# Designs tried in a protein design run: peptides against a protein of PDB entry 3NZW. Part 27

Target 1, 212 residues: chain A of PDB entry 3NZW
Amino acid sequence: TTTLAFRFQGGIIVAVDSRATAGNWVASQTVKKVIEINPFLLGTMAGGAADCQFWETWLGSQCRLHELREKERISVAAASKILSNLVYQYKGAGLSMGTMICGYTRKEGPTIYYVDSDGTRLKGDIFCVGSGQTFAYGVLDSNYKWDLSVEDALYLGKRSILAAAHRDAYSGGSVNLYHVTEDGWIYHGNHDVGELFWKVKEEEGSFNNVIG
Target 2, 222 residues: chain B of PDB entry 3NZW
Amino acid sequence: QFNPYGDNGGTILGIAGEDFAVLAGDTRNITDYSINSRYEPKVFDCGDNIVMSANGFAADGDALVKRFKNSVKWYHFDHNDKKLSINSAARNIQHLLYGKRFFPYYVHTIIAGLDEDGKGAVYSFDPVGSYEREQCRAGGAAASLIMPFLDNQVNFKNQYEPGTNGKVKKPLKYLSVEEVIKLVRDSFTSATERHIQVGDGLEILIVTKDGVRKEFYELKRD

## One batch from the design tools (peptide; aimed at target 2 Y5)

Design b2_p15_4_s1 (made by RFdiffusion4, then SolubleMPNN; from b2_p15_4, 9 letters changed)
Fold by OpenDDE base, seed 4:
Structure b2_p15_4_s1 (fold): chain B 212 residues (1-212), chain C 222 residues (1-222), chain A 15 residues (1-15)
Amino acid sequence: as target 1 above (212 residues)
Amino acid sequence: as target 2 above (222 residues)
Amino acid sequence: SFLEKSPASYREWWL
């Protein structure tokens, strides 16, 4: 898996691959690694598929309960804390989760929290999470600027996942791309890595390690 | 060291059509290299036009299916005989599986039915409850032999329109029930040739708006 | 462990 999220002047970009594996077996190329908790809040998945899917779905329920009780959308901080508290209770039990909770509230603005099954909870501007994270960071860090246009930011997110998909055997399938603004998240499509790779190679003159 | 799990072999396969879904399984049950039964059905009609198979360790599979059937029963009691939707069934099964997260059911679970729009639906589960809706899925012993074939023949992977020099992919389309049954039969006959844990018989459950029907075909009895 | 003894088809999915 490779997931990433970063803040920039235009909000948040979230980009993820879609491969699931079981050892050397490619279990799926079409896994949804982003959960849409509400129109303003996203969760990303890395690690055990069941752990992530189960608990992030549970998180969605908790966020909805918050909204019903408090008559206000849950903050990104609170949502991430709920998940963090939950996984911390299971610390040592063997859960495997690397998650990012990304969203926008009027109070917080665009916000990203990293939460993992070790009990770590971090607020930050840039995170790459998964087996391909280092490959994604290589591209993302080298091109990231706060002042990126929305178009450039979307491309950078997509391109970073593509780099990881190319080098990490456990990442691939497609890139799912999101842009989060004050008006909520916008889905920017599913980009098949096979097609995207050749397109990017041609347009950039990159990936010259592959002759095609 | 004591191993709480067995492996009873077998293979299952689900394919969703436009207005139908198919879930098929062989009827061989084995332990190690011994055939326990040549006819032990592993695909079940669970009611509400939902068919289910949990393939792997048969004791776990049977337990899971029984629990799900019971869940359907209670759903009817609690919701005035409301039909359980396939997506809700999938969520329920996730909870059944994940409830044993630290001592999992040793099974690969597939369910098939119709979604709320009347479209064919197949859901597959890992042993601990992750699930995905797909057009097709193979599970069990010969899944690695069948799944690539399904990628090619159901999802048309690596197929291109003739004369386009590989630039235009073959368009996705739904398969007819007859085409699906042919693919299922070819899948299992082929798998039987190459895997010792697959064979004897093939049972196919077809779900349509009119209900569930069953078909049976003989497989090699080697 | 369960995961070590299971074939790939029965293994937990990882992301």
Scores: peptide ipSAE 0.445, ipTM 0.802, DockQ to the pose 0.766; fails the geometry check
OpenDDE base, seeds 1, 2, 3, 5: peptide ipSAE 0.438, 0.439, 0.438, 0.442; ipTM 0.795, 0.806, 0.808, 0.800; seeds 1, 2, 3, 5 fail the geometry check

Design b2_p15_4_s2 (made by RFdiffusion4, then SolubleMPNN; from b2_p15_4, 9 letters changed)
Fold by OpenDDE base, seed 2:
Structure b2_p15_4_s2 (fold): chain B 212 residues (1-212), chain C 222 residues (1-222), chain A 15 residues (1-15)
Amino acid sequence: as target 1 above (212 residues)
Amino acid sequence: as target 2 above (222 residues)
Amino acid sequence: SFEEKSPPSLHEWWL
């Protein structure tokens, strides 16, 4: 898996691959590694598929309950804390989760929290999570600027996942791309890695390690 | 060291069509190299136009299916005989599986039916309850032999329009029930040739708006 | 372990 999220002047970019594996077996190329908790809040998934899917869905329910009870959308801080508290209660039980809770509230603005099954909870501007994270960081860190245009930021997110898909055997399939703004998240499509690779190679003159 | 799990072999396969879905399984049940049964059905009609199979350790599979059937029953009791939708069934099964997260059901679960729009639906589960809706899925012993075939023949992976120099992919289209059944039969006959844990018989459950139909075909018994 | 004894089709899915 490779997931990433970063803050920039235009909000948040979230990009994820779609491969699931079971050992050397490619279990799926079409997994949705982003949960849309609400129109303003996303969760990303890395680690055990069931752990992530189950508990992030549960998180969604908790967030909805908060809205119903408090008549206000839950903060990104609070949502991430709920998940963090949950996984911490299971510490040592063998949960495997690497997640980013990304969202926008009027109080917080665009916000990203990293939460993992070790109980780590971090607020930050840039995170890459998964087996391909270092490959994604290589591209992302090299090109990241706060002042990126929305177009450039979207491309950078997509391009970083593509790099990881190219180098990490456990990442691939497609890139799912999101832009989070004050108006909520916008889905920017599913980009098949096979097609995207050749397109990017041609347009950039990159990936010269591959002949073709 | 005591191992609570067995492996009863077999293979299952789900394919979603436009207005139908198919879930198929062989009827061989094995332990190690011994055939326990040549006809032990593992694909079940669970009501509400939902068919289910949980392939792997048969004891766990049967337990899971029984629990799900019971869940359907209680759903009707609690919700004035409301039909359980396939997506709700999938969520329910996730909870059944994940409820045993630390002592999992040793199975690959597939369900098939129609979604609320009347379109074919196949959901696949890992042993601990992650799930995905897909157009097709193979599970069990010969899944690695069949799944690539389904990728090619259902999802048209690696197929291109002739004369396009590989630039235009073969367009996705739904397959007819007859075409799907042919693919299922070819999948299982091929798997039977190459995998000792697959054979004897093939049972296919076809879900349409009119209900569940069953078909049976003989496989090699060697 | 459970994972060591399962075929790929019965392995837990990882992301």
Scores: peptide ipSAE 0.445, ipTM 0.801, DockQ to the pose 0.800; fails the geometry check
OpenDDE base, seeds 1, 3, 4, 5: peptide ipSAE 0.432, 0.442, 0.435, 0.441; ipTM 0.790, 0.803, 0.798, 0.793; seeds 1, 3, 4, 5 fail the geometry check

Design b2_p15_4_s3 (made by RFdiffusion4, then SolubleMPNN; from b2_p15_4, 8 letters changed)
Fold by OpenDDE base, seed 2:
Structure b2_p15_4_s3 (fold): chain B 212 residues (1-212), chain C 222 residues (1-222), chain A 15 residues (1-15)
Amino acid sequence: as target 1 above (212 residues)
Amino acid sequence: as target 2 above (222 residues)
Amino acid sequence: SFEEKSPPSLHRWYF
């Protein structure tokens, strides 16, 4: 898996691959590793598929309950804290989760929290999470600027996942791409890695380790 | 050392069509190299036009199916005989599986039915409750033999239009029930040839708006 | 532990 999220002048970009594995077996190429908790809040999934799906869905329920009780959307800080507290209660039990909670509130603005099953909770501007994270960082860090245009930021997110899909055997399938703004998240499509690779290679003149 | 788990082999396969879905399984039940039964059905009609199979350790599979059937029953009691949708069934099964997250059901679960729009639906689960809706899924002993075949024949992976120099993919299209049944039969006959834990019989449950139909075919018994 | 109560080839999915 490779997931990433980063803040920039235009909000947040979230990009994830879609491969699931069971050992050396490619279990699926089409999994959704982003949960849309509400129109302004996303969760990403890396690690144990069931752990991520179950608890991030549970998180969604908690966020909805908060909204119903408090008559306002939950903060990204609070949402991520709920998840962090939950996984911390299971510390040592064997949960496997590497998550990013990404969203926008009036109070916080665009916000990203990293939460993992070790109980780590970090606020930051850039995170790559998963087995391919270092590959994604290689591309992302090389090209990241706060002042990226939305178009360039979207491309950078997509391109970083593509790089990880290329080098990480456990990442692949497609890129699911999101842009989070003050108006909420916008889904920017599913981009098949097989097609995207050749397109990017041709347009950039990149991936010269592969003969076209 | 005591091992609480067994492996009863077998293989299951689900394919969703446009307005139907199929869930098929062989009827062989084994332990190690011994055939326990040549006809032990593992695909079940659970009501509300939902068919289910949990393949792997049969004791766990049976327990899970029984729990789900009971869940359907109680759903009706609690919600004025409301039909359980396939997506809700999938969520329910996730909870059943994840409820034993730290002592899992040793099964690969597949359910099939129609979604609320009347479209064919197949959901597959890992042992601890992750799930995905897909057009097709093979599970069990011969899943590794069948799934690549389904990728090619249901989802047309790695197929391109002739004369396009690999630039135009074969377009996706729904398969007819007859075509799906052919693929299922070919899958299981092929799997039976190459896997000792698959054989004896093939039971196919076909879900349409008219209900669940069953078909049975003999497989090799060696 | 989870590992002690799980078969060696559980084959759960990972992202």
Scores: peptide ipSAE 0.465, ipTM 0.829, DockQ to the pose 0.448; fails the geometry check
OpenDDE base, seeds 1, 3, 4, 5: peptide ipSAE 0.448, 0.454, 0.454, 0.458; ipTM 0.812, 0.826, 0.818, 0.820; seeds 1, 3, 4, 5 fail the geometry check

Design b2_p15_4_s4 (made by RFdiffusion4, then SolubleMPNN; from b2_p15_4, 9 letters changed)
Fold by OpenDDE base, seed 2:
Parts: C-alpha cells; sequence; structure tokens
Structure b2_p15_4_s4 (fold): chain B 212 residues (1-212), chain C 222 residues (1-222), chain A 15 residues (1-15)
C-alpha cells in the first residue's frame, strides 16, 4: 500500500493506491483505501484490510453519533482521537493499521492526523503511509510547496503514488485521488496505473529506467 | 504445535452479470490427500435471493453460513419481514467474521445476489472480514489458477481492440448467463485438471429476479 | 508463521 496526504494553500490532497496482497498473491487491484466518513472527513487505510475497514467504518458511526448528539460535525482532532484511543486499547493484540484522518472544519481548517495501531497520533502537513511510503516521499518531498496550485497539487499526489506503484511490489492497481476544501472533499477519479504510467512517461520524459 | 484448523480444499467462484449473479463451487471435500466426500455442497441459498459459500475449513464455513442464515431469520423478525439487501448482508457478514478477529473463521467467503437496482452483485471476504464488491472472484484451492482467467475473460484484462496497436482496450460489457456458465464450467474443468483438491462435481447457483436456480455438472473424479 | 504457511485464499488481505 501507498497512501499520502498533504496540506497546501488549496486545502488537502489525498492519494492512495488500490492493491491488496496476501503474501505474493495480488488479492485485489481495486480496493478502496479511502473511507468517506462525511462530506468533510476522509480516512485512509494501510495495513490489515479488515482492521482498517472495520474500525474506520466504526469510526464513521462514532462521528455520526457525535453529530447527532452535539448537533455539530466532529472535529478532525476528535475523530482521530477516537480512533487512536480505540487502537490503543487493542495495543499488543495484533491490529495492523496505518491511517490518516483528513478533513476540514471551520474551527480547525484543513487538518491531517496520522494514526497507527501502535497508538501513535500525529498532526502534520505531509504524510505518506504504507510499504511504498518512502518512494512516495521521494517524489512528494522533491516537488512539494505550500503554494502549489490545485492542479499541480493533484498531479503531485497522483504522481507520487505512481512512483510508489512503480517501485513497491505491494502497491499498484490505480490511484484514487481526492481534494479536500472548505466545501468538503472532491473525488478526482480513479487512475489506472497501467495507463497512467505510459502517459506520464511520455508527457514527462520520465521513467527512463523502462524502455518503451 | 496443535492446529485448530483443517483445510477441506475445494474451490468457489462468483461472477456478476447485468441482472443476475452466479456462485459456483465444486463438491469435493478433502483432508490432506483423502477425499472425504465427492458430493458435499458448499454453496447455499440463504434466503432473500442471497447465495453464500465459505470455502476453506469446512467446519468454520458451515458455522459461518449457519450464523448468517440465522441472521437473515432474525432480520425478518426484527424488521417486519424486510428483505435483506445484498450490501447489508455483506456488512453483516463482515461483523460475523471480524467478531472472531483473534480466532478467525478459516474461510474465504463469497456471496452473490442482486443489488437494490437489480444488478448482479458479488462480494468477497477475507478470513477476518474485509470485503469488496467485484464483478468476479475465485476462492479456495484453485483460486490462483482461476482468478487470472477471470481477469482476462470477465474483465477483459490485457485485451485490446484489433488494429489499435494496443492503444484501445477491449470495452467492458456484461456477459450473458450462458456465457458466464460456460466460463464457470471451463474454469472448474481446467482447475480439476491441475489441482487435486478440486473435482467430482460442480454446483452452480444462479440468482435472478425470479429466484435461485441450481445447476449441477459432473467433474473428473480422479 | 501459521499465516505464512496458509494458502493465499486463506490469508488476510494486506494493504
Amino acid sequence: as target 1 above (212 residues)
Amino acid sequence: as target 2 above (222 residues)
Amino acid sequence: SFEEQSPASLRRWEL
């Protein structure tokens, strides 16, 4: 898996691959590694598919309950804390989760929290999570600027996942791309790596390690 | 070290069509190299136009299916005989599986039915309850032999329009029930040839708006 | 591990 999220002047970009594996077996190329908790809040998935899917869905329920009880959307801080507290209770039980909770509230603005099954909870501007994270960081860190245009930011997110898909055997399939703004998240499509690779190679003159 | 799990072999396969879905399984049940049964059905009609199979350790599979069937029953009791939708069934099965997260059902689960729009639906589950809706899925012993075939023949992977120099993919289209049945039969006959844990018989459950139909075909009994 | 020895179809999915 490779997931990433970063803050920039235009909000948050979230990009993820779609491969699941079972050892050397490619279990799926079409897994949805982003949960849409509400129109303003996303969760990303890395690690155990069931652990992530189950508990982030549960998190969604908790977030909805918060809205019903408090008549206000839950903060990104609170949502991420709920998940963090949950996984911490299971510390040592063998949960495998590397998650990012990304969202926008009027109080917080665009916000990203990293939460993993070790109980780590980090607020930050840039995170790459998964087996391909280092590959994604290589591209992302090299090109990231706060002042990126929305178009450039979207491309950078997509391009970083593509780099990871190219180098990480456990990442691939497609890139799912999101832009989070004050008006909520916007889905920017599913981009098949097989097609995207050749397109990017041609347009950039990149990936010269592969002969066309 | 004591192993609480067995492996009863077999293979299952689900394919979703436009207005139908198919879930098929061989009827061989084995332990190690011994055939326990040549006809032990592992694909079940669970009511509400939902068919289910949980392939792997048969004891766990049977337990899971029984629990799900019971869940359907209670759903009707609690919700005035409301039909359980396939997506709700999938969520329910996730909870059944994940409820045993630390002592999992040792199975690969597939369900098939129609979604709320009447379109074919196939859901697959890992042993601990992650699930995905797909057009097709193979599970069990010969899944590694069949799944690539389905990628090619159901989802038309690696197929391109002639004369396009590989630039235009073969367009996706739904397969007819007859075409799907052919693919299922070819899948299982091929798997039987190459895998000792697959054979004897093939049972296919076809879900349409009119209900569940069953077909049976002989496989090699070697 | 036990899981590593299991058939792929009986392994948990990893992301």
Scores: peptide ipSAE 0.532, ipTM 0.849, DockQ to the pose 0.815; fails the geometry check
OpenDDE base, seeds 1, 3, 4, 5: peptide ipSAE 0.521, 0.524, 0.525, 0.527; ipTM 0.842, 0.844, 0.845, 0.844; seeds 1, 3, 4, 5 fail the geometry check

Design b2_p15_5 (made by RFdiffusion4; failed a check: the pose's geometry)
Pose (drawn by RFdiffusion4):
Structure b2_p15_5 (pose): chain A 212 residues (1-212), chain B 222 residues (1-222), chain P 15 residues (1-15)
Amino acid sequence: as target 1 above (212 residues)
Amino acid sequence: as target 2 above (222 residues)
Amino acid sequence: SPDPSLNDSTKFWWF
């Protein structure tokens, strides 16, 4: 798994791979590792497939309950805390999840929270989570500028997941892109590495090692 | 010490057509190197046009299928006999499985039917509730032998238009019920050849708008 | 007697 989310001039970019594994067995290449909590909230998934899916779906129900009760959209900070506090209650039981809660509120602006099953909760501009996180950091960190165009930022996030899908035996499948503005998240497609790799290699001249 | 888990072998397979779906499984049940039964059904019609199989530790598979069938019963009781759609059944199974997160049903579960648009649907589950909708899925002992074949023959993976210099992918035309039954039977004869836990018989459940039909085929008994 | 091993398809799935 490789997931990333970063803040920049144009909001937030979220990118994830879609590989699921059972050890060295590729269980699936078409899993959705991003959950749409609501029109302005996204959650990313890494770790245990069932733990992430179950608890992040549950988080969505908790955020919806907040809106009914408070007659207001839940903040990114509060939403990430609900998950952080839940996971903390289970500390030591073996839950396994590296998560990112990304969203936008007038009150907070573009906001990203890293939350994991150790109970760690961190606000930040850039996060890469999962077995392939370091591969994504390598490309993302060396090309990141706050002033990236929406187009360039979407590409960098996509390129970074691609770098991870190439080098990490446990990442791959396709790339799912998202862009977050004050009008909510915008889905930017599912990009199969099976075609995305060769296209990026030709157009970019990178991946110079692999013979084409 | 006591081990609450055992392995009863078996292999299951699910393929979704445009307006149908199939869930197939061999009828052999095993413990270690012995055969407990050459015919012990492992794929079930649970009502509301849903078929399911929970393969792995059979006691757990039975307990789960029994619990789900009872769930459909109560769904009708509590919701004015409303039909349980396959997507709703899938979420329900997720909660049943995740409910035992700390003592799991040791099974790999697949269900099949039609979605609310009448299209064929297949869902597969992780032991603890992780699930996804798919075109096809192999589960159980021969899953590692069969899933690659299905990626090739069902979803046309790695196949290209001849003479297009590998530029144009083979189109994703869709399989008829006849073409699917062929792939299923071939899959199980192949699995019976290479995996010692697969054999004796093959039972297929076909699901359409008209309900659930069954077909049976003998397999090598060695 | 040895404990039975899990098949890959029966193991927990990871992201």

Design b2_p15_5_s1 (made by RFdiffusion4, then SolubleMPNN; from b2_p15_5, 10 letters changed; failed a check: the pose's geometry)
Amino acid sequence: QPPPKPYPSQQEWWL

Design b2_p15_5_s2 (made by RFdiffusion4, then SolubleMPNN; from b2_p15_5, 10 letters changed; failed a check: the pose's geometry)
Amino acid sequence: QPAPKPYPSQQEWWL

Design b2_p15_5_s3 (made by RFdiffusion4, then SolubleMPNN; from b2_p15_5, 11 letters changed; failed a check: the pose's geometry)
Amino acid sequence: QQAPQPYPSQQEWWL

Design b2_p15_5_s4 (made by RFdiffusion4, then SolubleMPNN; from b2_p15_5, 10 letters changed; failed a check: the pose's geometry)
Amino acid sequence: QPPPQPYPSQQEWWL

Design b2_p15_6 (made by RFdiffusion4)
Pose (drawn by RFdiffusion4):
Structure b2_p15_6 (pose): chain A 212 residues (1-212), chain B 222 residues (1-222), chain P 15 residues (1-15)
Amino acid sequence: as target 1 above (212 residues)
Amino acid sequence: as target 2 above (222 residues)
Amino acid sequence: SYYEKVNKMLEEKYS
């Protein structure tokens, strides 16, 4: 698994791979590691497939309950805390999740929270989570500028997940892109590494190792 | 010490067609190197046009299928006999499985039917509720032998248009019920050849808008 | 735990 989310001039970019594993066995290449909590809230998934899916779906129900009660969209900070506090209650029981809660509110602007099953909760501009996180950091950190165009930022996030899908035996499948503005999240497609790799290699001249 | 789990072998397979779906499984049940039964059904019609199989530790698989069948019964009781759609059944199974997160049903579960548009649907589950909708899925002992074959023959993976210099992928035309039954039977004869826990018989449940049909085929008994 | 045992069983099975 490789997931990343970063803030920049144009809002937030979220990118994830879609591989699921059972050890060295590729369980699936077509899993959704991003959950659309609501029109302005996204959650990313890494770790235990069931723990992430179950608790992030539950988080969506908790956020919806907040809107009905308070007649107002839940903040990114509060939404990430609900998950952070829930996971903390289970500390020591073996839950396994590396998670990012990304969204936009007038009150907070573009906002990213890293939340994991250790109970750690961190606000930040850039996060890469999962077995492939360091591979994504390598490409993302060396080309990141706050002033990236929406187009360039979307590409960098995509390219970073691609770098991880190439080097990490436990990452791959396809790349799912998202862009977050004050009008909510915009889905930017599912890019199969099976074609995305060769295309990027030709057009970019990178991945110069692998023989084509 | 006491081990609450065992392994009863068996292999299951699910393929979704445009307007149908199939869930197949061998009828052999095993413990270690012995055969408990050559015919012990492992794929079930649970009503509302849903078939399911929970493969791995059979006691757990039975308890789960029994609990799900009872769930459909109560769904009707509590919701004015409304039909439980396959997507709804999948989310329901997720909660049943995750409910035992800390003492799991040791099973790999697959269900099949039609979605609300009448299209074929297959869902497979992780032991603790992780699930996804798919075109096909192999589960159980021979899953590692069969899933690669299905990626090739069902979803045409790694296959290209001849003479296109590997540039044009083989189109994803869709399989008929006849072509699917062939892939299923071939899959199980192959699995019976290479995996000692697969054999004796093959039972397929076909699901259409008209309901659930069953077909049975013998397999090598060695 | 039971869940970790299940993971180990699955790793062994698909290895």

Design b2_p15_6_s1 (made by RFdiffusion4, then SolubleMPNN; from b2_p15_6, 7 letters changed)
Fold by OpenDDE base, seed 2:
Structure b2_p15_6_s1 (fold): chain B 212 residues (1-212), chain C 222 residues (1-222), chain A 15 residues (1-15)
Amino acid sequence: as target 1 above (212 residues)
Amino acid sequence: as target 2 above (222 residues)
Amino acid sequence: SLLEFVKKKLEEKFA
């Protein structure tokens, strides 16, 4: 798995691959590693697919309950804290989760929290999470600027996942791409890695380790 | 060595069509190298036009299916005989599976039916309740033999239009029920040839708007 | 432990 999120002048970019594995077996190439909690809040999944899917869906329910009770959307801080508190209660039980809670509220602006099954909760501007995270960081860190255009930021997110898909055997399938703004998240499509690779190679003159 | 799980072998396969879905399974039940039964059905009509199979450890599979059937019953009681949708069924099954997260049902679960738009739907589950909707899925002993075949024949993976120099992918299209049945039969006959835990019989449940139909085919009994 | 045993046996999907 490779997931990433980063803040920039235009909001948040979230990009994820779609491969799931069971050992050496490619279990799926079409896993949805982004959970749309509400129109302004996303969760990403890395680690145990069931753990992430179950508890982030549960988180969605908790967030909705908050909205019903408080008549206000839950903050990204509070949403991430709910999840963090939950996984911390299961500390040592063997949950495997590396998640990012990404969203926008009027109070917080664009916000990213990293939450993992060790109970770590971190606020930050840039996170890559999963077995391919280091590959994604290599591309992302080398090109990241706060002042990226939305177009460039979207491309950078997509391109970083592509790099990870290329180098990490546990990442691949497709890139799912999101842009989060004050108006909520916008889905920017599913990009098959096979097609995307050749397109990027041709357009950039990159990936010269592969002969076309 | 402590082992609370058995392995009863077998293989299951789901394929979604445009307005139908198929869930198939062989009827062989084994323990180790011994055939317990040559006809032990493991694909079930659960009502509300939902078919289900949980393949792996049969005791766990049966328990899970029974719990789901009971869940359907209670859903009707609690919601004035409302039909359980396939997506809601999938969510329910996730909770059944994840409820045993720390002592899981040792099964690969597949359900098939029609979505709320009348389109074929197949959902697959890992042992602890991760699930996704797919066009096709193989599970069980010969899943590794069948799944690549389905990738090629259902999703047309690695197929290109002739004369395009590999630049144009074969377009996706829905398969007819007859085509799907052929693929299922070919899958299981092939799996039977290469896997000792697959054979004896093939039971196919076909879900349409008109209900669930069953078909049975003999497989090799060796 | 049971958990350790289960982890070794399960074909759990990892994302």
Scores: peptide ipSAE 0.416, ipTM 0.838, DockQ to the pose 0.306; fails the geometry check
OpenDDE base, seeds 1, 3, 4, 5: peptide ipSAE 0.401, 0.407, 0.400, 0.414; ipTM 0.822, 0.834, 0.829, 0.831; seeds 1, 3, 4, 5 fail the geometry check

Design b2_p15_6_s2 (made by RFdiffusion4, then SolubleMPNN; from b2_p15_6, 10 letters changed)
Fold by OpenDDE base, seed 2:
Structure b2_p15_6_s2 (fold): chain B 212 residues (1-212), chain C 222 residues (1-222), chain A 15 residues (1-15)
Amino acid sequence: as target 1 above (212 residues)
Amino acid sequence: as target 2 above (222 residues)
Amino acid sequence: SALEFVEEELKRKFA
């Protein structure tokens, strides 16, 4: 898996691959590693697919309950804290989760929290999470700047996942791309890695380790 | 060391069509190298036009299916005989599986039915309740033999339009029920040839708007 | 442990 999220002048970019594995077996190429909690809040999935899917869906329910009780959308800080508290209670039980809670509230602005199954909760501007994270960071860190245009930021997110899909055997399938703004998240499509690779190679003159 | 799990072998396969879905399974039940039964059905009509199979350790599979059937019953009691949708069934099964997260059902679960728009739907589950809606899925012993075939023949993976130099993919299209049945039969006959845990019989449940139909085909008994 | 067995022997999906 490779997931990433980063803040920039235009909000948040979230990009994820879609491969799931069971050992050497490619279990799926079409896994949805982004949960749409509400129109302004996303969760990403890395690690055990069931652990992430179950508890992030549960988190969605808790977020909705908060909205019903408080008549206000939950903060990204509070949502991530709920998840962090939960996984911390299961510490040592063998949960495998690496998640990013990404969203926008009027109070916080665009916000990213990293939460893992060890109970770590980190606020930050840039995170890559999963087996391919180092490959994604290599591209992302090399090209990231706060002042990216939305177009360039979307491309950078997509391109970073593509790099990880190319180098990490556990990442691949497609890139799912999101842009989070003050108006909520916008889905920017599913990009098949096979097609995307050749397109990017041709347009950039990159990936010269592969003979066309 | 004591192993609480057995492996009863077998293979299951789901394929979603446009207005139908198919869930198939062989009828062989084994332990190690011994055939326990040549006809032990593992694909079940659960009501509400939902078919289910949980392949792997049969005791766990049967328990899970029984719990789901009971869940369907209670759903009707609690919701004035409302039909359980396939997506709601999938969520329910996730909770059944994940409820045993620390002592899982040793099964690969597949359900098939129609979605709320009348389109064919197949959902697959890992042992702990991760689930995904897919056009096709193989599970069980010969899943690794069948799944690549389904990728090629259902999802047209690695197929291109002639004369395009591999630049234009074969377009996705729904398969007819007859085409799907052919693919299922070819999958299981091929799997039977290459895997000792697959054989004896093939039971296919076809879900349409008119209900669940069953078909049976003989497989090799060697 | 039962947990180790589940982690090693169960073919659960990893994302």
Scores: peptide ipSAE 0.443, ipTM 0.834, DockQ to the pose 0.310; fails the geometry check
OpenDDE base, seeds 1, 3, 4, 5: peptide ipSAE 0.428, 0.430, 0.434, 0.433; ipTM 0.820, 0.826, 0.827, 0.823; seeds 1, 3, 4, 5 fail the geometry check

